# Peptides against a protein of PDB entry 2Q3Z, part 110

Target 1, 272 residues: chain A of PDB entry 2Q3Z
Amino acid sequence: YVLTQQGFIYQGSAKFIKNIPWNFGQFEDGILDICLILLDVNPKFLKNAGRDCSRRSSPVYVGRVVSGMVNCNDDQGVLLGRWDNNYGDGVSPMSWIGSVDILRRWKNHGCQRVKYGQCWVFAAVACTVLRCLGIPTRVVTNYNSAHDQNSNLLIEYFRNEFGEIQGDKSEMIWNFHCWVESWMTRPDLQPGYEGWQALDPTPQEKSEGTYCCGPVPVRAIKEGDLSTKYDAPFVFAEVNADVVDWIQQDDGSVHKSINRSLIVGLKISTKS
Target 2, 254 residues: chain A of PDB entry 2Q3Z as posed
Amino acid sequence: YVLTQQGFIYQGSAKFIKNIPWNFGQFQDGILDICLILLDVNPKFLKNAGRDCSRRSSPVYVGRVGSGMVNCNDDQGVLLGRWDNNYGDGVSPMSWIGSVDILRRWKNHGCQRVKYGQCWVFAAVACTVLRCLGIPTRVVTNYNSAHDSNLLIEYFRNSEMIWNFHCWVESWMTRPDLQPGYEGWQALDPTPQEKSEGTYCCGPVPVRAIKEGDLSTKYDAPFVFAEVNADVVDWIQKSINRSLIVGLKISTKS

## One batch from the design tools (peptide; made by RFdiffusion4, then SolubleMPNN)

Design b2_p18_6_s3 (from b2_p18_6, 8 letters changed)
Fold by OpenDDE base, seed 2:
Structure b2_p18_6_s3 (fold): chain B 272 residues (1-272), chain A 18 residues (1-18)
Amino acid sequence: as target 1 above (272 residues)
Amino acid sequence: PVNLIPELLLGYEDPNAP
C-alpha cells in the first residue's frame, strides 16, 4: 500500500466493471517534494505555519488536509473537477494515466489548478500524495454511489404522476465513485476505530467549510456509527442511502415511495 | 400506481465514464 507505484482503478458500472492502469509514482523524482509543497500551500499552513507543522505528525490531520488540497476548491489545490465533456482548455480526465504528470504540472505552473479531474483522478492523486507521506493508502471504487446533499441519508427525487423527475435533480447517484482508504490509528476516537479510514478528495460537500471528506473509520461506516468524525453521515450515505421518490399526483397529493429498483453502494477495495 | 422510467433512476451518470 505504500510501496506499490503501479496499479488499477476500477470503473464502469456495477453490471460492467472495468479497470484502467494507473501510475501512482509516489517514489518518482521530485514527487515527494511536490507533496511537501502541497502541505505548505494549504490554508491551515498559510494561516498558522507553526500550528500546521506541529500537527503533521498526525495522519488524521494530514489525511484531512490532503483530502482538501487534491481538489482546488477553496484553496491552491491540485485539480479542477469537470464532468460536462468540455475539456478543450485542458486535459480530459479520461486522458490521465498517472498521478505524476498531474502533480508535476501543478507544481510547475506555480500551484495553479490542473484541468481537469474526475473522481478516480482525485482519488489517485490523493493516493499518491498519502503514500508519499508514508500513509498506507488504496483507491476504492463504489458503484451506484449516492451523493446526499442534505445529510438525511436519502436520495430524494420528485416525480410527476408519469414518473418523470421534476426539479433540479440536485441529489444524484454516480454510476461509480472513487475515493481512498488510508490505514491509520485514531487516537482522537474511542478504541477500535483504528485501521482503514475513508477519505474523499472529490469536491462534493463541504466539511467544516472546506471541500474535503474524512478521515472516517471504515468500521464506523460498516457498523452505522454516524457520530464518528469525520463526515460519517456523508460517507455512509454514499454506500447505504435509500432512494425516495416523492410522486405528485394530478390532484396535488404527494405519495412517498421507496425506490427498491436501485441498490446504492457496491464497494470494491483494491489490494494494491 | 406510477411506472417509473428505469433510465431515470440514477440522478446522474457521467457520460464520459468508461
Scores: peptide ipSAE 0.016, ipTM 0.550, DockQ to the pose 0.096
Fold by OpenDDE base, seed 3:
Structure b2_p18_6_s3 (fold): chain B 272 residues (1-272), chain A 18 residues (1-18)
Amino acid sequence: as target 1 above (272 residues)
Amino acid sequence: PVNLIPELLLGYEDPNAP
């Protein structure tokens, strides 16, 4: 989880699992230096360098910073996300084969955001950075991954009497989503939450005002301890949200229907 | 390189979502 530079990222769907080879390249020349630059341009460093540096011994703190800095939302982060299949002014997310080129492009262009990333690209770059910083990290793929925007553990659809979705479909279920898990102690929590921590660098929701997610103990998610920092409800929903349909009738009445046919979440952890 | 169905490479909404 630290030494392996090449691996696979799982993609596709729950029914049709696929994978791509990925070069993490955490020991390639200059990559560690780029990771240090990433830390030195983060908003917390710019606000108070002494405080930021004093906290870099904490993998919890560093993990959270990296989660925020791998995406370019709110800061001078690495990647710009795009999902509309219009990539002509950059590199298609599907074209990347490793983290090294992305990180080098970012640094060489004055820490300008790289176009473009999607979940597996964000996760893979975060994995590279965290490994460079000595934090054991793996990429994970979750099939039928829910995006809960209000942390209510529900994916809610509003429908008319014909079953057609109304309004903005802000909450959704991805065919797959990728994030990372990092191994660390959690001295900031009660005993027993050491081990794998989920971190999500894909800019889905804000955590404490920044597009970042985690670290949250995988154990807390598994056991349903949603009070555990950071972002336990969001990560829990990714793997175990309920789907609710709000059906509006002709008379203006609204009926709540729980859809139990769709099972959210099928997580695969990489061994590389 | 593994030949994948292009649409499955893209992160998108589950077509089986209700």
Scores: peptide ipSAE 0.018, ipTM 0.584, DockQ to the pose 0.124; fails the geometry check
Fold by OpenDDE base, seed 5:
Structure b2_p18_6_s3 (fold): chain B 272 residues (1-272), chain A 18 residues (1-18)
Amino acid sequence: as target 1 above (272 residues)
Amino acid sequence: PVNLIPELLLGYEDPNAP
């Protein structure tokens, strides 16, 4: 006996894969209403309700809106991200066991941001909302996932002679990262890009001025077609970025470390 | 050989990882 509203999210590391049970609850009472509220408070609706509503028949449009609204960055979105292990004024991201409680808290508190989320929480809530809106969606986990901030497909860091990391640490590698894939046609692209589309609701980088990501065809990522909308270079880097370890000498010269390499990307998706 | 640099790894750490 398995309910379609119940699932698992993969976590841990590439060497030590773990999973947690998750209640997506897309068909629980009131959840559809909350998902509709989420659409009705999005910046595009507030700017032009008629235009926003006319586009809600497009899973591409809706997917992009949901990606932006699951995080509270730049809007009245659902979740506030936090990664510093200081969760005393909210709920630890590790304490959540389902999307329903999060969505209900958000709505019941006047669409105030819920504290706190991390990648799998963002992904799981997005999965619930998209499923509720009739878009087939699954959570995806990628181990050793790169966050490319400058869209150069490289994760670069510098070390001094003592092995200490120097400079900006804005680019990073997650031990694991979660996002969602949704099944849809792409009439806005050339033929052949229908199928699974990656969407990332974790607020990592801005796309067209908003913290959102995708949809981008999984096929485009596999084939290295980085010209496809939306955000193909960013998603490609999450799974395929090269890591460059630079050693800085006392004279200011830099050279690549020959003894250190990282493998980015081990993607696991559910078949449902 | 591939090695991980702990200082570059961010995000959730599995408390049950050995």
Scores: peptide ipSAE 0.017, ipTM 0.568, DockQ to the pose 0.132
Fold by OpenDDE base, seed 1:
Structure b2_p18_6_s3 (fold): chain B 272 residues (1-272), chain A 18 residues (1-18)
Amino acid sequence: as target 1 above (272 residues)
Amino acid sequence: PVNLIPELLLGYEDPNAP
């Protein structure tokens, strides 16, 4: 997971799994220097360089910083996300074939955000950076992945009597979503939470005021320990959220529609 | 191409289906 530079990213749907080849390129010339620049422009370094540098020996700390810095939300991060098919002023997320070009563009343009990314692009760049920094990392794809905005572990849709969705479609389900898992010890937690840790660099929700997510032990998610830092409820919801379909009548009454058991959470890890 | 399916509950046509 550290030495492999070429791999595959899984996409598509649960029924029709696809993959694309991806060049992670963590050992290509200049990539390590770019990863170090990424650390040196993070908000924590800018606030207190000595404190930030003293914490870089912790993969927990570094993982959280990288999760925040791969997206450009709230900082000088690498990628700007876009999902509306309007990519004319940048590069389509679907056109990328590796992390190296993205990182080089970011650095060569004075750490200006690269346009554009989606989940697999964010995940792949994070994977490259973490591997470059010596943290064993893999890209993970989850099919039918939920985005819970209010941390209630429910994806709620409101419909009128005609079946039309009402209100802002703030909560959503992805056909697929990608993030990374990194191998590390968790001395900040109780024993047994060492191993794979989920990190999500796609800017979905703020954690401690920054668009970042994790690290959270995969074991904690599997066992339903939502008290575990960082962001356990959010990551748990990505794979386990229940979908509730509400029907609102003209009289203002609300009732649950027939519980459609949506199979949420088919997770596939990269083999390389 | 986009990894978003906003109308999953209504039934969706899989955009990746052959």
Scores: peptide ipSAE 0.019, ipTM 0.584, DockQ to the pose 0.175

Design b2_p18_6_s4 (from b2_p18_6, 6 letters changed)
Fold by OpenDDE base, seed 5:
Structure b2_p18_6_s4 (fold): chain B 272 residues (1-272), chain A 18 residues (1-18)
Amino acid sequence: as target 1 above (272 residues)
Amino acid sequence: PVDLVPELLLGFEDPNAP
């Protein structure tokens, strides 16, 4: 999880799992230097360099910084996300085959955001950076991954009499979503939460005012301890949200469908 | 009351996913 430079990223759907080869390349020339630049341009460093540097011995702190800096939201981060299939002014997310080219492009263009990324690209770049910094990290794919916007642990759909989804479509279930898990101790938590920690660099929801997510103990998610920092409710919902289909009648009344059952979450961790 | 079970529209990041 630190030494492996080549791997696979799982994609597709729960019924049709596929993978792509990926070059993480954490030991290629200049990549460590780029990772250090990433730390030196983060908002916390720019605000107070001494405080930021004093905290870099903490993988908890560094992991959270990296989750925020891999996306370019709120900062000089690496990747700009795009999902509308209009990639003519950049590189299609589907065209990337490794993290090295992305990181080199970012650095060589004065830390200008690279166009474009989606979840697996964000996750793969985060994996490279964290490995460079000595943090054991793996990419994780979750099929039928829920995006809970309102923190109620439900994915709610409103449908009319024709089955058409109505209202705000901000909550959704992805066919797949990728993030990373990093191995670290958690001295900031009660004993027993050391081990794999989930981190999500894809800009989905703000955490403490920044598009970042985690670290949260995988154990806390499995045990349903939603009070555990950071972002336990959000990560929990990704893998275990309930789906509710509301059927709206012509008179404006709503009721839950009794026939729909959807399984949220099928997590696959990479072996390299 | 009408209880419809329409096909769920999932979000797709990979447009090539089946």
Scores: peptide ipSAE 0.019, ipTM 0.532, DockQ to the pose 0.106
Fold by OpenDDE base, seed 4:
Parts: sequence; C-alpha cells; structure tokens
Structure b2_p18_6_s4 (fold): chain B 272 residues (1-272), chain A 18 residues (1-18)
Amino acid sequence: as target 1 above (272 residues)
Amino acid sequence: PVDLVPELLLGFEDPNAP
C-alpha cells in the first residue's frame, strides 16, 4: 500500500467492471517535494504555520488536509473537477494515466489548479500523496455510489404519477465513485477505530466549511456509527443509502416508495 | 469515453458549478 507505484483503478459499472492502469509514482523524483509543497500551501498552514506543522505527525490531520488539497475548492489545491464533458481548455480526466504528471503540472505552474479531474483522478492523486507521506493508502471504487446532500442517508427523488423525476435532482447516484482508504490509528476517537479510514478528495460536499471528507473509520461505516468523525453520514450514505421515490399524485398527495431495484454501494478495494 | 466517466444514474449536480 505504500510501496506499489503502479496499480489499477476500477471503473465502469456494477454489471461491467472495468479497470485502468495507473501510475501512482509516489517514489518518482520530486514527488515528495511536491507533496510537501501541497502541505505548505494549505489554508491551515497559511493561517498558522507552526500549528499546522506540529500536527503533521498525525495521519488523521494530514489525511484531512490532503483530502481538501487534492481538489482546488477553497484553496490552492491540485485539481479542478469538471463533469460536463467540456474539457477543451484543459486535459480530459480520462486522459490521465498517473498522478505524477498531474502533481508536476500543479507545482510547475505555481500551484495553479490542474484541469481537469474526476473522482478516480482525485482519488489516485490523493493516494499518491498519502503514500508519499508514508500513509498506507488504497483507491476504493464504489459502484452505485450515492451523493447525499442533506445527511439523511437517503437519495430522494420526487416523481410524478408517470414516474418522471421532478424537482431539483440535487442528490445523485454515480455509476461509480472513487475515494481512498488509508490505514491509521484514531487516537482522536474511542478505541477500536484504528485501521482503514475513508477519505474522499472529490469535492462533493463541504465538511466543516471545506471541500474535504474524512477520515472516517471503515469500521464505523460498517457498524453504522454515524457519530464518528469525520463525515460518517456522508460516507455511510455513499455505500448504504436507500433510494426513496416520492410519488406525487394529481391530488397533491405524496406516496413514499423505496426503490429496491437500485442497490447503492458495491465497494471494491485493492488488497495489495 | 462515456464508459470511463462516472455517470449519474439519477440526478446531476456539478459540485464545482459556479
């Protein structure tokens, strides 16, 4: 999890799993320096360098910083996300084959955001950075991954009597989503939550005002302990949310229906 | 390719939309 520089990222769909080769390249020349620059430009460092540096011994702290800094939201982070298929003014997310080029571009352009990333790119870069910093990390792919915006553990859609989705459609389910899991102790939590921690660098939701996610113990997610920091409800929903259809009738009545045809969450992680 | 891009099964919101 630290030593492997080449790997695969799983993509596609639950029915048709695909993978791409990825060069994490955490040991390539200059990558460690770039990772340190990433830490040195984070908002917490800029606010109080001494305090930030004093906390860099904590993989919990570093993991959270990295999850925020891999995306460029709210900071001088690495990647700008884009999902509208308009990538002409940058690099298509699908064209990346490794983290090294992304990180080098970021640094070489004065820590300007690299265009563009999507979930697997964010996750892969985060994986590189975390590995480079000595934190055992793996990329995780979750098929039928929910994006819960209101922390109710539901993906809710309003439908008319014909089954057509109405309303804002703010909540969503990805065919797949990628994040990382990092191995660390959790001295900030009750005993027993050491081990794999989920971190999500894709800027989906703000956590404490910043587009970051985690670390949250995988165990907490498995056991349904949603009080566990950080962002347990969100991560839980990604893998366990139920889809609820609110069916509105012509008379204005609303019927709640759980859509059991769609199973949220099919997680695949690397074991090496 | 579409098969490599995460597609929303239901709903869409770009978290980086202005």
Scores: peptide ipSAE 0.016, ipTM 0.627, DockQ to the pose 0.130
Fold by OpenDDE base, seed 1:
Structure b2_p18_6_s4 (fold): chain B 272 residues (1-272), chain A 18 residues (1-18)
Amino acid sequence: as target 1 above (272 residues)
Amino acid sequence: PVDLVPELLLGFEDPNAP
């Protein structure tokens, strides 16, 4: 996981799995220096350099910083996300073939945000950075991935009698979503939560005021321990959220549609 | 300026879509 520089990222849908080749390139010339710059421009370093540097021995701390810095939300991070198919003022997320070009562009333009990324681009860049910093990391793809915005562990749709979705479609299910898992000990938790930790660098929800997510033990998610830091409820919902389809009739009555249990969460890990 | 989360439109799958 640390030594592999080339790999595949899984995409598509649960019914039609696709993959793309990706160059992570964590050992290419200058990439380590760029990763160190990323740490040195993070908000915690700018606020208190001595405190930030003293914590860089913790993969938990570093993982959380990287999760926040791969996106440009709230900081001088690497990538700007865009999902509206309007990429004329930048590079289409679908055009990237590796992390190296993205990181070099970011540095060469004075740490200005690179346009544009989507989930697999965020995940792949995070994977490169974490591997470069000596943290074993893999990209994970989850099919039928839920985005819970209100932390109720439900994806709720309201439909009229004609089956048309009503209201703001704030909550959604992705055909696929990508994040990373990193191997680390968790001395800040009870014994048994060492191993793979989920981190999500795609800006979806704020955690402690910053667009970042994790690290959270994969074991905690599997066991339903939602009290485990960081962001266990959100990551749990990505893979386990219940979908509720409400039908509102003209008389104002609301009924649950009984018809389709959607299975949320088919995870595929990249093979080493 | 607080960078807003952009609209997440691509990759959305309606669970009831045929």
Scores: peptide ipSAE 0.023, ipTM 0.584, DockQ to the pose 0.118
Fold by OpenDDE base, seed 2:
Structure b2_p18_6_s4 (fold): chain B 272 residues (1-272), chain A 18 residues (1-18)
Amino acid sequence: as target 1 above (272 residues)
Amino acid sequence: PVDLVPELLLGFEDPNAP
């Protein structure tokens, strides 16, 4: 998890699982220096360098910083996300084959955001950075991954009387989503939450005002402990949300139905 | 390829299903 520089990232769908090779390259020349620059341009460092540096011994703290800095939202982070298939003014997310080129481009252009990333790119870069900083990390893929936007642990679809989704009101489920899991102790939590921690660098929701997510113990998610910092409800929903259809009838009545045909969450953790 | 990128699932069908 620290030593492996090449691996695979799982993609596709629950029914058609695919993978791509990826060069994480955490030990390639200059990558450590770039990771240190990433830490030195984070908002917490800019606000109070001494305080930020004093906390870098905590993988919990560093993990959260990296989660925020891999995306360029709210800061001088690495990647700009884009999902509309318009990549002509940058690099298509699908064209990346490793983290090294992305990080080098970011640094060489004065820490300007690299265009463009999507979930697996964000996750892979985060994995590289965390591994480079000595934190055991793996990329995780979750199929039928929910994006809960209103913190109710539900994905809600509004449908007309014909069962057609009203798109403007629908919440999001991805065919797949990628994030990372990092191994660390959690002295900031009650005993038993050491081990794998989920971190999500894809800018989906703000956590404490910043587009970041985690670390949250994988154990807490498995056990349904939603009180566990950080962002347990959001991560829980990604893998466990119930899908609810609100069906509007012609008479204006609304019927609530649990959608049992769409099962949220099928997580694959990599071993490399 | 389109089937390798994340897509939103609208309803209960996989948009990338053949």
Scores: peptide ipSAE 0.055, ipTM 0.636, DockQ to the pose 0.193; fails the geometry check

Design b2_p18_7_s1 (from b2_p18_7, 6 letters changed)
Fold by OpenDDE base, seed 3:
Order: C-alpha cells, then sequence, then structure tokens
Structure b2_p18_7_s1 (fold): chain B 272 residues (1-272), chain A 18 residues (1-18)
C-alpha cells in the first residue's frame, strides 16, 4: 500500500466489472517535491503557515488537506473534474495512465488545474500523494455509488407519470465511484476507530466549506456511526442510501415509492 | 476507452453521449 507503484483501478458496472492499469509512481523523481508543494499552496498554509506545518504530523489533518487539494475546487488544487464528454481543451479523463504525468503538469504550469479528471483520476492522484507522504493508501471502487446531496441518507428521484426523472439537480447513483482508504490512527476519536479511513477527493459535496471528504473510519461506516468525523453521513450514503421515487401523477398528486430495484453500494478494495 | 466512463446508473454510454 506504500511500496507498490503500479496497480489496477476497477471501473465499469456491478454487472460488468472492468479494470485499468495505473502507474501511481510515488517514488518517481520529483514526485515527493510536488506533494510538498501541494501542501505549501493549500489554503490553511496560506492562512497560517506555522499552524499548518505544526499539524502535518497528523495523518488525519494531512489526509483531509490532500482530499481537498487533489481537486481544484476552492483552491489551487490539481484536477478539474468534467463528466459531459467535452474534453477538447484538455486531456480526456480516460486517457490518463498514471498519476505522475498529472502531478508534473500541475507543477510545471504553476499549480494550475489540470484538465480533466473523473473519480478514478482523483482517487489515483490522492493515492499517489498520500503514499508519498508515508500514509498507506489504496484506491477503492464502489459500484452503484450514491451521491446524497441533502444529507438525508436517501437518493430521491422526482419523476413524471411516465417514470421519467424530472429536473437537472436530481440526486443520483453512479455506476461506479472511486475514492481512497488510508491507514491511520484516530487519536481525535474514541478508541477502536484506528485502521482504514475513507477519503474522497472527487468534488461532490462541501465539508466545512471546502470540497473535501473524510477521513472517516471504515468501521464507523460499517457500524452506522454517523456521528464520527469526518463526513460519515455522506460516505455512509454512498454505500447504503435508500432510493425513493416521488412520482407526480397527471392529476397533480404525488406518490412516494421505495425503489427496491436500485441497490446502492458494492465496494471492492484493491489488494495492492 | 469509453467503456469505463463514469455514468448514472442504468444509462448506457450511447445514451449518455447521444
Amino acid sequence: as target 1 above (272 residues)
Amino acid sequence: SASNLQLPIGMTVEEHLA
């Protein structure tokens, strides 16, 4: 989880699992230096360098910073996400074969955002950075991954009488989503939450005002402890959300229906 | 490959790109 530079990232769907090879390249020349630059341009460092540096001994703190800095939302982060197939002014997310090229491009262009990433690209870059910083990290893929937008642990679809989804801001379930798990102690929590911590660098929802997510103990998610820092409800929903359809009838009435055909969450972790 | 594109559940690549 620290020493392996090449691996696989799982993609596709729950029914048709696929993978791609990925070069994490955490030991390639200059990559550690780029990771340190990433820390030195984060908003917390810019606000108070002494305080930021004093906290870098905490993998909890560093993990949260990296989660925020791998995406370019709200800061000088690494990657710009795009999902609309309009990649002509950059690099298609599907074209990347490793983290090294992305990090080098970011640094070489004065810490300007690299175009473009999707979830596995964000996760892979975060994995590289965290490994560089000595934090054991792996990429995780969750099939049928929910994106809860209102923190109610539900995926709510608004539908017309024909069952067609209405509106452009509906909650959704991805065919797959990738994030990372990092191994760390959690002295900021009650005993027993050491071990794998979920971190999500894909900009989905804001946490404490910044597009970042985690770290949250995998154990807390498994046990349903939603009070655990950070972002336990959101990560829980990614793997456990219930799906509800709000169906508007032709007479204007609305019917609530539990969608039992959409099963949220099928998580797989890489072995190395 | 477009076969590994992240998509809303139940949507095919062809439907998403249409």
Scores: peptide ipSAE 0.333, ipTM 0.863, DockQ to the pose 0.567
Fold by OpenDDE base, seed 5:
Structure b2_p18_7_s1 (fold): chain B 272 residues (1-272), chain A 18 residues (1-18)
Amino acid sequence: as target 1 above (272 residues)
Amino acid sequence: SASNLQLPIGMTVEEHLA
C-alpha cells in the first residue's frame, strides 16, 4: 500500500466537525534523513547507541521513541506546545499546512524546538515520521477528549453552590484531541493484540518519566484491558472517562453528580 | 479562526485564559 502523502485532519467540536488538508510529505526529499536524525538525538541513543539501534527493528520501540521525540519535553524533540493564544514569537499552530516545513525548520535550526504546536500538529508530525520509518500510521481525532491527570478514569469538577468551578482546573475535557494509530504486531503481549496501536505525541502526561504515550492496542482500549502496556488507563480515559461534578455547599456537605450530558469520546479515524 | 484551536469544552479562548 502506497501511504498517502496528503490527507485531512478533523478538528472543531462534536457538534461542528471541521477538517483541514494536511501534507504529510513522508516521501519528500530529505525527510527520511531528518527522521534518522530524530532517532539519533533521542535520549536512549545518547545513553547507549548500540542498544538503541538494535531495537529499531521493533515498531513498538520506535513508536514509543517517536511519541516522545515529536514533543520537545525532556529532550531535543521537534515541537513546543502552546495553548494560550500568544504565538507572536513563533508560528501559530493554525498556520501549519504540512509536516515537512516543521521537520525542516527543526533540522535547519540545529534541532531546536519549533514554535508552536497543538494536538493535531503533534499528531501530524508523528504520522509523517512513523510513515517515513515504514510504520503504517493514521491520524485520529477524538471529540470531547478527556485528560485524566491522576489515573482514576474520572474527570472531576469541584463546584460551589453557584456552579462555579473551584480549585485546580487541571483535569479537563478538550473539544477535540488528536493522536495517531499505527499498525503493528505486539510480540511483547499475549496473542490477539496485533493491529492498530494508539500513540500520543502531545505532551499530556509522563509515561515512565518521559512525555510519551503508547503504543497501546486499540483492542485493549475497546475491551477495557487496562493492564496492557503502554499507558492503557490514560488512553482509555481519553475516550471513556466518567465526568463527576462535586457540589460543595456552605454547610460543608458534598454531593456527587454524574454529568451524563457530557459524553466523553467520539473517535474518528481517518480512512487509511 | 479561533474555532480550530484546542479548547476546554464549552469555553471560549477568552474564558480559557481568564
Scores: peptide ipSAE 0.319, ipTM 0.857, DockQ to the pose 0.556
Fold by OpenDDE base, seed 4:
Structure b2_p18_7_s1 (fold): chain B 272 residues (1-272), chain A 18 residues (1-18)
Amino acid sequence: as target 1 above (272 residues)
Amino acid sequence: SASNLQLPIGMTVEEHLA
């Protein structure tokens, strides 16, 4: 989880699982320096360098910083996400084969955001950075991954009488989503939450005002402890949200229906 | 390939872009 530089990232769908090879390259020349630059341009460092540096011994702190800095939202982060298939002014997310080129581009262009990433790219870069910083980390893929926007642990679809989804579909389920899990102790939590921690560098929701996510103990998610920092409800929803259909009838009445055919969450954790 | 894009479940690329 620290030493492996090559691996696979799972993509596709629950029914049609795919994978791509990925070069994490955490030991390639200059990558550690770039990771340190990433830390040195984070908002917390810019606000108070001494305090930030004093906290870098904490994988909890570093993990959270990295989750925020891998995306360029709110800061000088590495990657700009884009999902609209308009990549002409950058690099298609599908073109990347490793983290090294991304990180080098970011650094070489004065820490300008690299265009473009999607979830697996964010996750992979985060994995590289965290591994480089000595934090055991793996990329995970969750199929049928929910994006809960209002922290109600539901994905809610509004449907007409014909079952057609209405509205802007703000809440959704991704065919797949990638994030990372990092191994760390959690001295900031009650005992027993050491181990794998979920971190999500894809800018999905703000956590404490910043597009970052985690770390949250995988155990907390499994046990349904949603009070556990950080971002337990969001991560829980990604893997466990229930789907609710609000069916509007022609008379204006609304019927609530639990969608049992759409199962959220099929997580694959890599062993590399 | 486009099939590896992150997409809303059950949605094609074309549908997502529409």
Scores: peptide ipSAE 0.337, ipTM 0.863, DockQ to the pose 0.560
Fold by OpenDDE base, seed 1:
Structure b2_p18_7_s1 (fold): chain B 272 residues (1-272), chain A 18 residues (1-18)
Amino acid sequence: as target 1 above (272 residues)
Amino acid sequence: SASNLQLPIGMTVEEHLA
């Protein structure tokens, strides 16, 4: 999980699982230097370089910084996300075949955001950076991945009497979503939470004011320990959220119904 | 390639972008 430079990323849907080859390239020439630049332009370094540098021995700290810096939200991060199929002023997310070109473009353009990424691109770049920094990391794909926006562990759909979804559809379930898991100890937590930690570099929700997510122990998610930092409720919801339909009746009344047909979460961890 | 896009579950590309 540190030495492998080529691998596969799972995509598609739960019904039709696909994969693409990806060149992580963490040991290619100049990539380590770019990863170090990424650390040196992060907001915490700019605010207090000494404090930031003193914390870089912690994979927990570094993982969280990388999660925030792989996206360009709030900082000089690497990638701009886009999901509206309008990629004419950049590169389509589907065109990338590896992390190296993305990182080189970012650095060579003065740390300007690279256009464009979607979840697997964010995850893959984060994987490259973390591996480059010596943190064992893998990309994971979660099919039927929930995005809970109000931290209630539910995906809520408002429906009319005909079952049609109403409103802006702010809460949603993705066909798939990618993030990374990194292996580290958690001295900041109670014993037993060492091992794989989930980190999500795709800008979805703010954590402590920054678009970042994790690290959170995979064990905590499995056991339902939502008090575990960082961002346990959000990551838990990605794989475990229940779906609720709020059905409006013609008389204006609303009926709550548990939607058992929409099953959230099918996580696949990569082995290479 | 379009099948690799991240989309809301149950939606086609056309439906999502409409």
Scores: peptide ipSAE 0.344, ipTM 0.867, DockQ to the pose 0.555

